# Peptides against a protein of PDB entry 4LZF, part 124

Target 1, 155 residues: chain A of PDB entry 4LZF
Amino acid sequence: GGRLVVFPNGTRKELSADGQTVKVMFFNGDVKHTMPDQRVIYYYAEAQTTHITYPDGMEVLQFPNNQTEKHFPDGRKEITFPDQTVKTLHPDGREESVLTDGTIIQLNPDGSKVIQFNTGQREIHTADFKRREYPDGTVKTVYSDGRQETQYPTG

## One batch from the design tools (peptide; made by RFdiffusion4, then SolubleMPNN)

Design b2_p23_8_s1 (from b2_p23_8, 14 letters changed)
Fold by OpenDDE base, seed 1:
Structure b2_p23_8_s1 (fold): chain B 155 residues (1-155), chain A 23 residues (1-23)
Amino acid sequence: as target 1 above (155 residues)
Amino acid sequence: MEELIEKLKEEEKKNEELLAKEE
């Protein structure tokens, strides 16, 4: 009960019997699927990349190297790299990377950087200092002028 | 990567515009 339309340029359009699914095979090899739930799945043939758009404004890009990017309606982006590191880009300019070993790296809009190591140690980078916090409560700070300070835990 | 994504979206737009002319 479906329909197939073949255009002079070689583009082909397939419609389901209910009219809710449309598949367009473009002359350049690209493919567009419109689904009943209003998702649009576009495949770029030359780039071997899949682009999914959702009715709520979510977009998902899948690259041939297994990288995946999610573009959220609020402007946030989430990148899953081939090594399974997940990087989140926030609209305010903040970036967060979660490594496979559990390490979290935060880059702040003011240029500061925070690393939460899987060992429980934390490192803070600012324009004025680098600070290492240890699980026992010891804090070591190296200031930009070369001064070093150690703060010992209090009982 | 962002410029690549933009080029891909431009390709999609061109294909959709061409299809609209055929219909």
Scores: peptide ipSAE 0.333, ipTM 0.878, DockQ to the pose 0.942
Fold by OpenDDE base, seed 2:
Structure b2_p23_8_s1 (fold): chain B 155 residues (1-155), chain A 23 residues (1-23)
Amino acid sequence: as target 1 above (155 residues)
Amino acid sequence: MEELIEKLKEEEKKNEELLAKEE
């Protein structure tokens, strides 16, 4: 059968009969599960947050506001916001947000920004200009010096 | 959020250390 150990401070440790699952219930209400697949599930009682660590180094955090964060072994982070927007933070400093409507917002390490709208329009922001590209091939550019340029599609 | 995550990890570490002392 399983075993239950109760420590003087009130912490409890439960071992499954097969010995593959360990559950620690800390005196402060936190709970740690060690699973047969070697993942560790930690619940922070006060913060109402779940932290899962995987043997490959992956970490998953689940917050009470329905936000989820995945921390990948390669340093990439993926944040799913309560509104279901997904933001990816890359190790090189690039950030990419995918909105629920399909719009993609890319922030580059050099400070440039690219927005791919769900309409097929694309907007490019650099230090020197903002450019809007339209599905028909029209391109409008506003330069930092105030100059404006429109390139029209060829029929 | 990063600061919060760090605080939570420290809490976990502290609890693990306390448990290790009692085992």
Scores: peptide ipSAE 0.336, ipTM 0.878, DockQ to the pose 0.907
Fold by OpenDDE base, seed 3:
Structure b2_p23_8_s1 (fold): chain B 155 residues (1-155), chain A 23 residues (1-23)
Amino acid sequence: as target 1 above (155 residues)
Amino acid sequence: MEELIEKLKEEEKKNEELLAKEE
């Protein structure tokens, strides 16, 4: 059968009969589960936050406001906001946001910005120009000096 | 947010260290 150990400080440790699951209930209300798959689930009682660590180094944080953060072993972070927007932070400094309407916003390390609209249009912002690409192949560019150029589709 | 996460991890570490002393 399983075992229960009760420590003098009030912390309790439960071991499953097979020894593969361990549950620690700390005196401060925190709870730690060690699972058979080596996943560790820690619950912070005061903050009402769950922290999951995986054997490969992945970490998942779940906050009481319904925000979720994933920390990948490669240094990438993925944040799901309460409004269901998903933001990815890459180790190279690139940031990508996926909005609920399907719009994708990319911030590049060189300072450029790319917006992929749900309509199929794309807008590129650089220090030198703002460019709009249309689904039909038309490209409109407004340069920083005020010059405007339209490139028509070929074919 | 990162500061909060660090604080929480330190709390976890303290709880584990205390448990280890009693085992």
Scores: peptide ipSAE 0.337, ipTM 0.879, DockQ to the pose 0.913
Fold by OpenDDE base, seed 5:
Structure b2_p23_8_s1 (fold): chain B 155 residues (1-155), chain A 23 residues (1-23)
Amino acid sequence: as target 1 above (155 residues)
Amino acid sequence: MEELIEKLKEEEKKNEELLAKEE
């Protein structure tokens, strides 16, 4: 059968009969589960946060406010906010936010910003210009020197 | 949030190290 070990400090360790599942209940209320698939699920009692580590190096954090953070082995981080916005931080410094309405906001390592609106419009911000692209093919550019250019769609 | 995550991981590590000493 299974085993229960109780330590003098109050920490408890439960082992399944097959030895594939281990549950540690720490004296501070934290709980650690080691699963047969090699996942480790740690619960921080005070913070009410769950931390899952996978054998491939992926980590998942679940916070009490319903925010979830995924840390991928390649260094990418994906944050799902309580409002269901998803923000991805790439190892190269690029950041992308996907809003619930379908709008995508991209921050590039060079400081440029791209907004893909759910309306089909796109806005590009660079050091040299701010550009708005419209679904009809019209492109409006305001340059840093104050020059403005409108490119009309081909008729 | 990163600072909080670091603190949580440190807490986990301390608990695991303590358990390892008792075993």
Scores: peptide ipSAE 0.337, ipTM 0.878, DockQ to the pose 0.898

Design b2_p23_8_s2 (from b2_p23_8, 17 letters changed)
Fold by OpenDDE base, seed 4:
Structure b2_p23_8_s2 (fold): chain B 155 residues (1-155), chain A 23 residues (1-23)
Amino acid sequence: as target 1 above (155 residues)
Amino acid sequence: MEQQIEELKKREKKNEEELKKLE
């Protein structure tokens, strides 16, 4: 059968009969599950946070406020906020947020910002201008010097 | 948030290290 080990500090370790599952209940209330697939599920009692580590290096953090963070082996991070906005942070410094309405906000390493609206409009922010692209091909640009330009679709 | 995560991981590590000493 399974085994239960109780340590002097109050930590308890439960091993399944097949040895494939290990549950450690630490003295401070934290709980660690090692699963047959080598996934490790750690629960921080005070923070009420779950930390899952996968054999490939993937990590998932689940916070009590319903925020979830995925840390990928390649260094990419994906944060799902309580409002269900998903923000992806890339190793190169790019950040992409997908809002619940389908709007995508991209922050680029060069400081530029691109907003892809759910309407099909796109807005590009640079140091030099703010540009709005419309589905019909119209492009409106407001430059940092105050100049405004409208480019009409070809056709 | 990164600081919080780091503190959590530190807590986990401490628990695991303490257990390892007892095993």
Scores: peptide ipSAE 0.517, ipTM 0.923, DockQ to the pose 0.896
Fold by OpenDDE base, seed 1:
Structure b2_p23_8_s2 (fold): chain B 155 residues (1-155), chain A 23 residues (1-23)
Amino acid sequence: as target 1 above (155 residues)
Amino acid sequence: MEQQIEELKKREKKNEEELKKLE
């Protein structure tokens, strides 16, 4: 059989017979599960948030508003927002957002921004210009000095 | 959000430390 330990402060610890599963019910309502696969599932009672830690160092946070965050061992973070937008933050400072309509937004460490629209158009933002690339090969550029340029496709 | 996560981790650590003192 399993074992139940009740501590003076009200914390309770349940151990499985094989010792592979441990459930701690803390006095403040938090709950910690240690699983046979070495996952640790921690529930924060006040915040109603679940924190899962994996043996490889990956962490997953699940918030009550349906937001989830994955923290990878390499420092990358992946956030799934309640609206199902997925944002990836890379260790080099690059950020990428994938919207539900298929639009992809990339923010680069140098401050440039690239938007890949679901229409196939692409927009590039730099310190010097905004550029729109069209599926037919047309490129329209508006420079910071007010100059505008159109490059027509070669065909 | 980052601050919230940090506070949650502190809460978890505190609970684990208190349990360790009792074990």
Scores: peptide ipSAE 0.513, ipTM 0.923, DockQ to the pose 0.903
Fold by OpenDDE base, seed 3:
Structure b2_p23_8_s2 (fold): chain B 155 residues (1-155), chain A 23 residues (1-23)
Amino acid sequence: as target 1 above (155 residues)
Amino acid sequence: MEQQIEELKKREKKNEEELKKLE
């Protein structure tokens, strides 16, 4: 059978019969589960937040407002907002947001911005120009000096 | 939010250290 240990400070520790599952109920209401696969699930009682750690270094945070954050071993972070927008922060400083309508917004370390619309159009913003690319191959560019150019498809 | 996460991790560490002293 399993074991239950009750400590003088009120903390309780439950061990499974095989010793592979451990549940600790801390005196302050926090709960820690250690699973057979070495995954650790920690619940912060006051913050109502769940923190999952994986053996490979992956971490998942679940907040009471339904926001979730994934922290990858390579330093990448993925945030799922309550509205289901997904934002990825890359170690090189690049940020990408995927909206619910399929639009993708990319912020690059050099300050440039790229928007991939759900219509198939793409818009590129740099210090020197704004460029719109259309599905038919047409490209329209507005330069910082006010000049405008249109490049027509070759097909 | 990052500061809040750091505070939560410190709370977890404190709980684990206190338990280790009792075991």
Scores: peptide ipSAE 0.511, ipTM 0.923, DockQ to the pose 0.907
Fold by OpenDDE base, seed 2:
Structure b2_p23_8_s2 (fold): chain B 155 residues (1-155), chain A 23 residues (1-23)
Amino acid sequence: as target 1 above (155 residues)
Amino acid sequence: MEQQIEELKKREKKNEEELKKLE
């Protein structure tokens, strides 16, 4: 049989019969599960948020608004927003957002932005210009000074 | 959001430390 320990502060600790599962119900309503696979599932009662830690250093946060954040051991973070957009934050400062329609938005450490549309068009944003590249090879550039340039594809 | 996560982790740590003192 399992064991139940009740502490003076109101915290309760339940141990499984095999000792491989531990459930702690803290006095403030938080709950901690230690599982046989060594993952730890922590529930923050006030925030209604779940925090899972894995032995390899992976962390997963699940928020009440249906947002999920994954913190990878390599320092990368992946955020799934309620609208199912997935944003990846890389250790080098690069950010990538993948929209549900397949559009990819990249923010580079140099401040440039690249949008890959699901139509095959690509838009590049820099301090000096915005450039639109079309599948047929046409390139349209609008410079910060207001100048516009179109490069037509070769026939 | 990062600040919120930090606060949550601090809360968790506090609960764990308090339990450790009672065990």
Scores: peptide ipSAE 0.511, ipTM 0.922, DockQ to the pose 0.896

Design b2_p23_8_s3 (from b2_p23_8, 16 letters changed)
Fold by OpenDDE base, seed 1:
Structure b2_p23_8_s3 (fold): chain B 155 residues (1-155), chain A 23 residues (1-23)
Amino acid sequence: as target 1 above (155 residues)
Amino acid sequence: MEEQIEELKKRKEELEEELRAEE
């Protein structure tokens, strides 16, 4: 009970019998699937890229190099790179990268940078200093003026 | 990559508009 419409420009539209599934095959090779859950799956033929849009405004892009980008309705973006690094871009300008080895890199809107190493060490970069925090509580700071300071754990 | 995405979205919009004109 489905229906097929063929347009003069070569685009084809297939409708399910219930009208809940629609497949458009554009003349350029692009394909658009509208699903019963209102998810839209668009395939860009030339770019070999899949673009999924959800009713809540969520978007997912899947590139041929195995990169995936999620665009959230709140403006947040999550990028999974081919090497499986995950980078999150926040609306406030903060960026967070999670590496496959467990290292977390945070870039803050004020220009500061924080690296949480998989060893438990943390490194903090600001305009005024670079600081290394060790698991034992030792903190080493190198200031922009060349001064160095070591803070030893207490207790 | 952002520029590429915007170009793709633009192309999609053009094709969807053309389809609406045929329907």
Scores: peptide ipSAE 0.274, ipTM 0.852, DockQ to the pose 0.894
Fold by OpenDDE base, seed 4:
Structure b2_p23_8_s3 (fold): chain B 155 residues (1-155), chain A 23 residues (1-23)
Amino acid sequence: as target 1 above (155 residues)
Amino acid sequence: MEEQIEELKKRKEELEEELRAEE
């Protein structure tokens, strides 16, 4: 059968009969499950946060406010906010946010910003200009010096 | 929230270390 070990500090360790599952109930209320697939599920009792660690180095954090963070082995982070906005942080410094309405906001390492609206319009922000691209091919640019330019679609 | 995450991880490591010391 399984085994239960109770330590002097109050921590309890349960081992399954097959030895494939280990459950540690720490004296502070935290719980650690080691699964047969080597996934580790840690629950922080006070913070009410679940932390899953995978053998490949992936980590998933689930917070009580319904925020979820995925930490990928390549250094990428994916944050799902309570409002279901998904923000991806890339190792190169690029950030991408996908809003629930389908709008995509990209922050580039060079400081530029690109917004892909759900309408098909795109807005590009640089140090030198803000540019709005329309589905019909019209492009409007407002430069930092106040100059405005409209480029009409070809054809 | 990075600071909070690091604090949680630190607390986990402390508890795991204490457990290892008792095993």
Scores: peptide ipSAE 0.277, ipTM 0.853, DockQ to the pose 0.890
Fold by OpenDDE base, seed 2:
Structure b2_p23_8_s3 (fold): chain B 155 residues (1-155), chain A 23 residues (1-23)
Amino acid sequence: as target 1 above (155 residues)
Amino acid sequence: MEEQIEELKKRKEELEEELRAEE
């Protein structure tokens, strides 16, 4: 059978009969599960947050508001917000948000922003202008000085 | 949120260290 160890501080440790699973119930209410696949599931009782760590360095955080964060070994982070928007933070500083309607918002390290709408329109934001590109080839640019330019498609 | 995560990780580390000291 399994074993139960009770420590003087109130922490409890349960070992499975096969020795492959360890459950630690800390005195503060936190719970740590070490699984046969070497992943560790830690539950922060006060924060009601689950933190899973994998042998390859992957980390997954699940918050009580239904937000989930994945921390990849390469330094990339993926945040799934409660509204199901997915934001990816890249090590180079680039950020990408994918909305539930398919809209993609990209923030570049240079401060520029690109919005790819689900309609096929694209909007580019820079320090100097905002530009809207339309599926028909029309391009409208509004410059920071207030100048506007429209480029019409060929044909 | 990042600050909260770091606080949680710190708390985890403290509890794990305390457990190791009792074993």
Scores: peptide ipSAE 0.271, ipTM 0.851, DockQ to the pose 0.890
Fold by OpenDDE base, seed 3:
Parts: sequence; structure tokens; C-alpha cells
Structure b2_p23_8_s3 (fold): chain B 155 residues (1-155), chain A 23 residues (1-23)
Amino acid sequence: as target 1 above (155 residues)
Amino acid sequence: MEEQIEELKKRKEELEEELRAEE
């Protein structure tokens, strides 16, 4: 059978019969589950937050407002907001947001911005110009000096 | 938010250290 240990401070430790699962119920209400696959599930009672750690260094945080954060071993972070927008923060400083309508917004370390619309159009913002690319191959550019150019598809 | 996460992690570490001292 399993074992239950009760400590003087009120913390309780439950061990499964096979010894592969450990549940610690801390005196403050926090709960820690150590699983056979070495995954650790920690619940912060006051913050109502779940923190999962994996052997490879992956971390998953689940907040009471339904926001979820994944922290990858390479330093990348993936945030799923309550509205289901997914934002990825890359170690190089690049940020990517995927909106629920399928629009993708990329912020680059050089300050440039790329918007991939769900219509297949793409907009590129740089210090020198704004450019709109259309599915038919047409490209419209508005330069910072006010010049406008249209490049038509070669067909 | 990042500061809150660090505080939570610190609290977890304190509780785990206390448990190890009793074990």
C-alpha cells in the first residue's frame, strides 16, 4: 500500500504503493506532485497558479485568468492570452503574435514590422518605407520622403 | 508578471527546503 507521512508543521507527504508518485500537501495549501516521468506539478494555492516543470527544462504556467505561458529551454516564451491570441518571444528579440482571425504580426529586432493578413496580403514597415504586397503580385510602396511606387506583376 | 513568478518560485524553494530539513 501507499504511505502517508504527517510532519509536525502540518505538511503531508503521500507516496504511492510503487513509490513512483509523490504528493506533498504543504501547510500553506500548496500542492506538489512528482510524477513517474519526472514531471513536477506545483500548485500555488494563494495565487491559484499551476506550475509544471519538465526534465528537459520546459516550464508551463497556468494563471487563474486562463493565461498560459510556456518557457522553453532555449529561452523562447510562448504566451496564450485569455482571448486565445498566441505571442511568441524569441531569444533574438523577435516577437510574433498570431491573432484569432489568422493575422500574424512580427516585430523584428531592427524595428521593422511585418503583418501577414488572413486575406493573403502582407504589409512591411521599415524606417524607409511601408510596403503592401498583394496576392496577385502587385506591390505598393510608400517611402518616408512621400514617394509612392507600384510594381505590377509580370505576367 | 515576471516579478510575481519569481516570488512564487522563491516561496516554493523555501517550502521545499523546510520539508528537506524535517525529512
Scores: peptide ipSAE 0.274, ipTM 0.853, DockQ to the pose 0.903

Design b2_p23_8_s4 (from b2_p23_8, 15 letters changed)
Fold by OpenDDE base, seed 1:
Structure b2_p23_8_s4 (fold): chain B 155 residues (1-155), chain A 23 residues (1-23)
Amino acid sequence: as target 1 above (155 residues)
Amino acid sequence: MEKLEEELKERERENERILQEEE
């Protein structure tokens, strides 16, 4: 069978018979599970937060408000907010948010912003202009100097 | 959020330290 160790401070350690599963129940209520697949699942009792670490370096945080954060080995982070919006932060500084209505917001390292609306319209923000692209091919641009330009579709 | 993660990580390190001292 397995083994149970009880420490003077109240911490308990349970080991499976094969030694592949370890459960530590700390005196402060925190719990650490080491699984046969080498995942480590840590539960922070006070914060009610779960932290999972994988052998490949992947990490997952699950917060009590239903927010989930994934930290990838390449430095990318993916945040699923309580409202189910998903935000991805890339190592190069690019950020992408996918809203529940299908709208996609991209923040680029050069400071530009691109919004793909669920209507099929696209909006591009740069230091020099704000541009709206319409599904019919019409493009409206408002420049930083106040000029406005409309380009009409050719087809 | 990042500050909270560091606080949680420190809590985990402290728990592991205490456990190692008792083992």
Scores: peptide ipSAE 0.388, ipTM 0.888, DockQ to the pose 0.918
Fold by OpenDDE base, seed 2:
Structure b2_p23_8_s4 (fold): chain B 155 residues (1-155), chain A 23 residues (1-23)
Amino acid sequence: as target 1 above (155 residues)
Amino acid sequence: MEKLEEELKERERENERILQEEE
């Protein structure tokens, strides 16, 4: 069942018996799979990279260093780094990184940065100050001019 | 990385073009 076509340039095309799966093995080593669900899996031989495209516009890139990138139809990108850190790039310019220890790093479009530590502490970076918030309610602020302020919890 | 992705897409388009000419 199925068909195999071999072209003069060395490209090979395999068709499943039901015609729902197509595999093209290009002369340069690249491979393209078209699946019954209309997902397309393209393997770039030289780069050792896999590119998956979905009918809804979702795209997934898998790199040889174990990095994975997801490109969502809404313009959001999600990057899983080799160390398993996950970085999300939002269309509004916001970036969020989730570290393996649970720490969350947020970069905001206004240039501010927020770090939510796994200890429950939070650090806020702005043009004017760095602020550390502690679980007990203590807040320490270091201003860009060198001033320091401590706000103690009430109660 | 974005430059690499663009290069890969160009490679894919070229492979598809060549295939279409052979079919």
Scores: peptide ipSAE 0.387, ipTM 0.888, DockQ to the pose 0.919
Fold by OpenDDE base, seed 5:
Structure b2_p23_8_s4 (fold): chain B 155 residues (1-155), chain A 23 residues (1-23)
Amino acid sequence: as target 1 above (155 residues)
Amino acid sequence: MEKLEEELKERERENERILQEEE
């Protein structure tokens, strides 16, 4: 059978019979599960937060407000907000947000911004212009000097 | 949030340290 060890400080350690599962219930209410698949699940009692670490270096944080953060081994972070918006932070500084309505917002390291609207329109923001691309191929550009230009689609 | 994560990690490390001292 399994084994239960109770330490003087109140921490409890449960070991499965096969030794592949370990559950530690710390004196402060935190809980650590070491699983047969080598994932470690740590629960922070006071913060009501769950932290899962995987053997490949993946980490998942689950917060009490329903926010989830994934920390990938390549340094990328993916945040799922309570409203189900997903934001990806790339190591190069690029950020991408996918809104629940299908809109995709990209922030580039150079400060440029690209919005792919759910309507099929795309908007590009740079230091020099703001450009709107339409599904029919029309492109409208407002330059920083105030000039406006429309490029019409070709047949 | 990042600061909180660091605090949580420190809490975990402390719990593990105490456990190892008792084992």
Scores: peptide ipSAE 0.393, ipTM 0.890, DockQ to the pose 0.918
Fold by OpenDDE base, seed 3:
Structure b2_p23_8_s4 (fold): chain B 155 residues (1-155), chain A 23 residues (1-23)
Amino acid sequence: as target 1 above (155 residues)
Amino acid sequence: MEKLEEELKERERENERILQEEE
């Protein structure tokens, strides 16, 4: 059968009969589960946060406000905010946010920014200009020197 | 969040240290 060990400080360690599952209930309320698939689930009682580590190096954090963070082995991070916006942080410094309405915000390592609106409009920010592209082909550019240009669609 | 994660990892390490001393 399984085994339960109770330590003097109040920590409890429970082992399954097959020895493949270990549950430690620490004196401070934290709980650690080691699973047969080698996944480790740690619950921080005070922070009410769950931390899952996988054998491949993936880590998942679940916060009490329903925010979830995934840390991938390649260094990429994916944050799902409470409003269900998903932000991806890439190892090369690129950041991408996908809003629930389908809007995509991209921050590039060179400092440029691209917003793809759900309306089909696109806005590009660079050191030299801010540009708005419209679905009809109209393009409006405001340059850093204050010059403005409108390019009308062909036809 | 990063600061919190570091604090949580430190708490986990301390819990494991204490457990190992009692085993």
Scores: peptide ipSAE 0.390, ipTM 0.890, DockQ to the pose 0.908

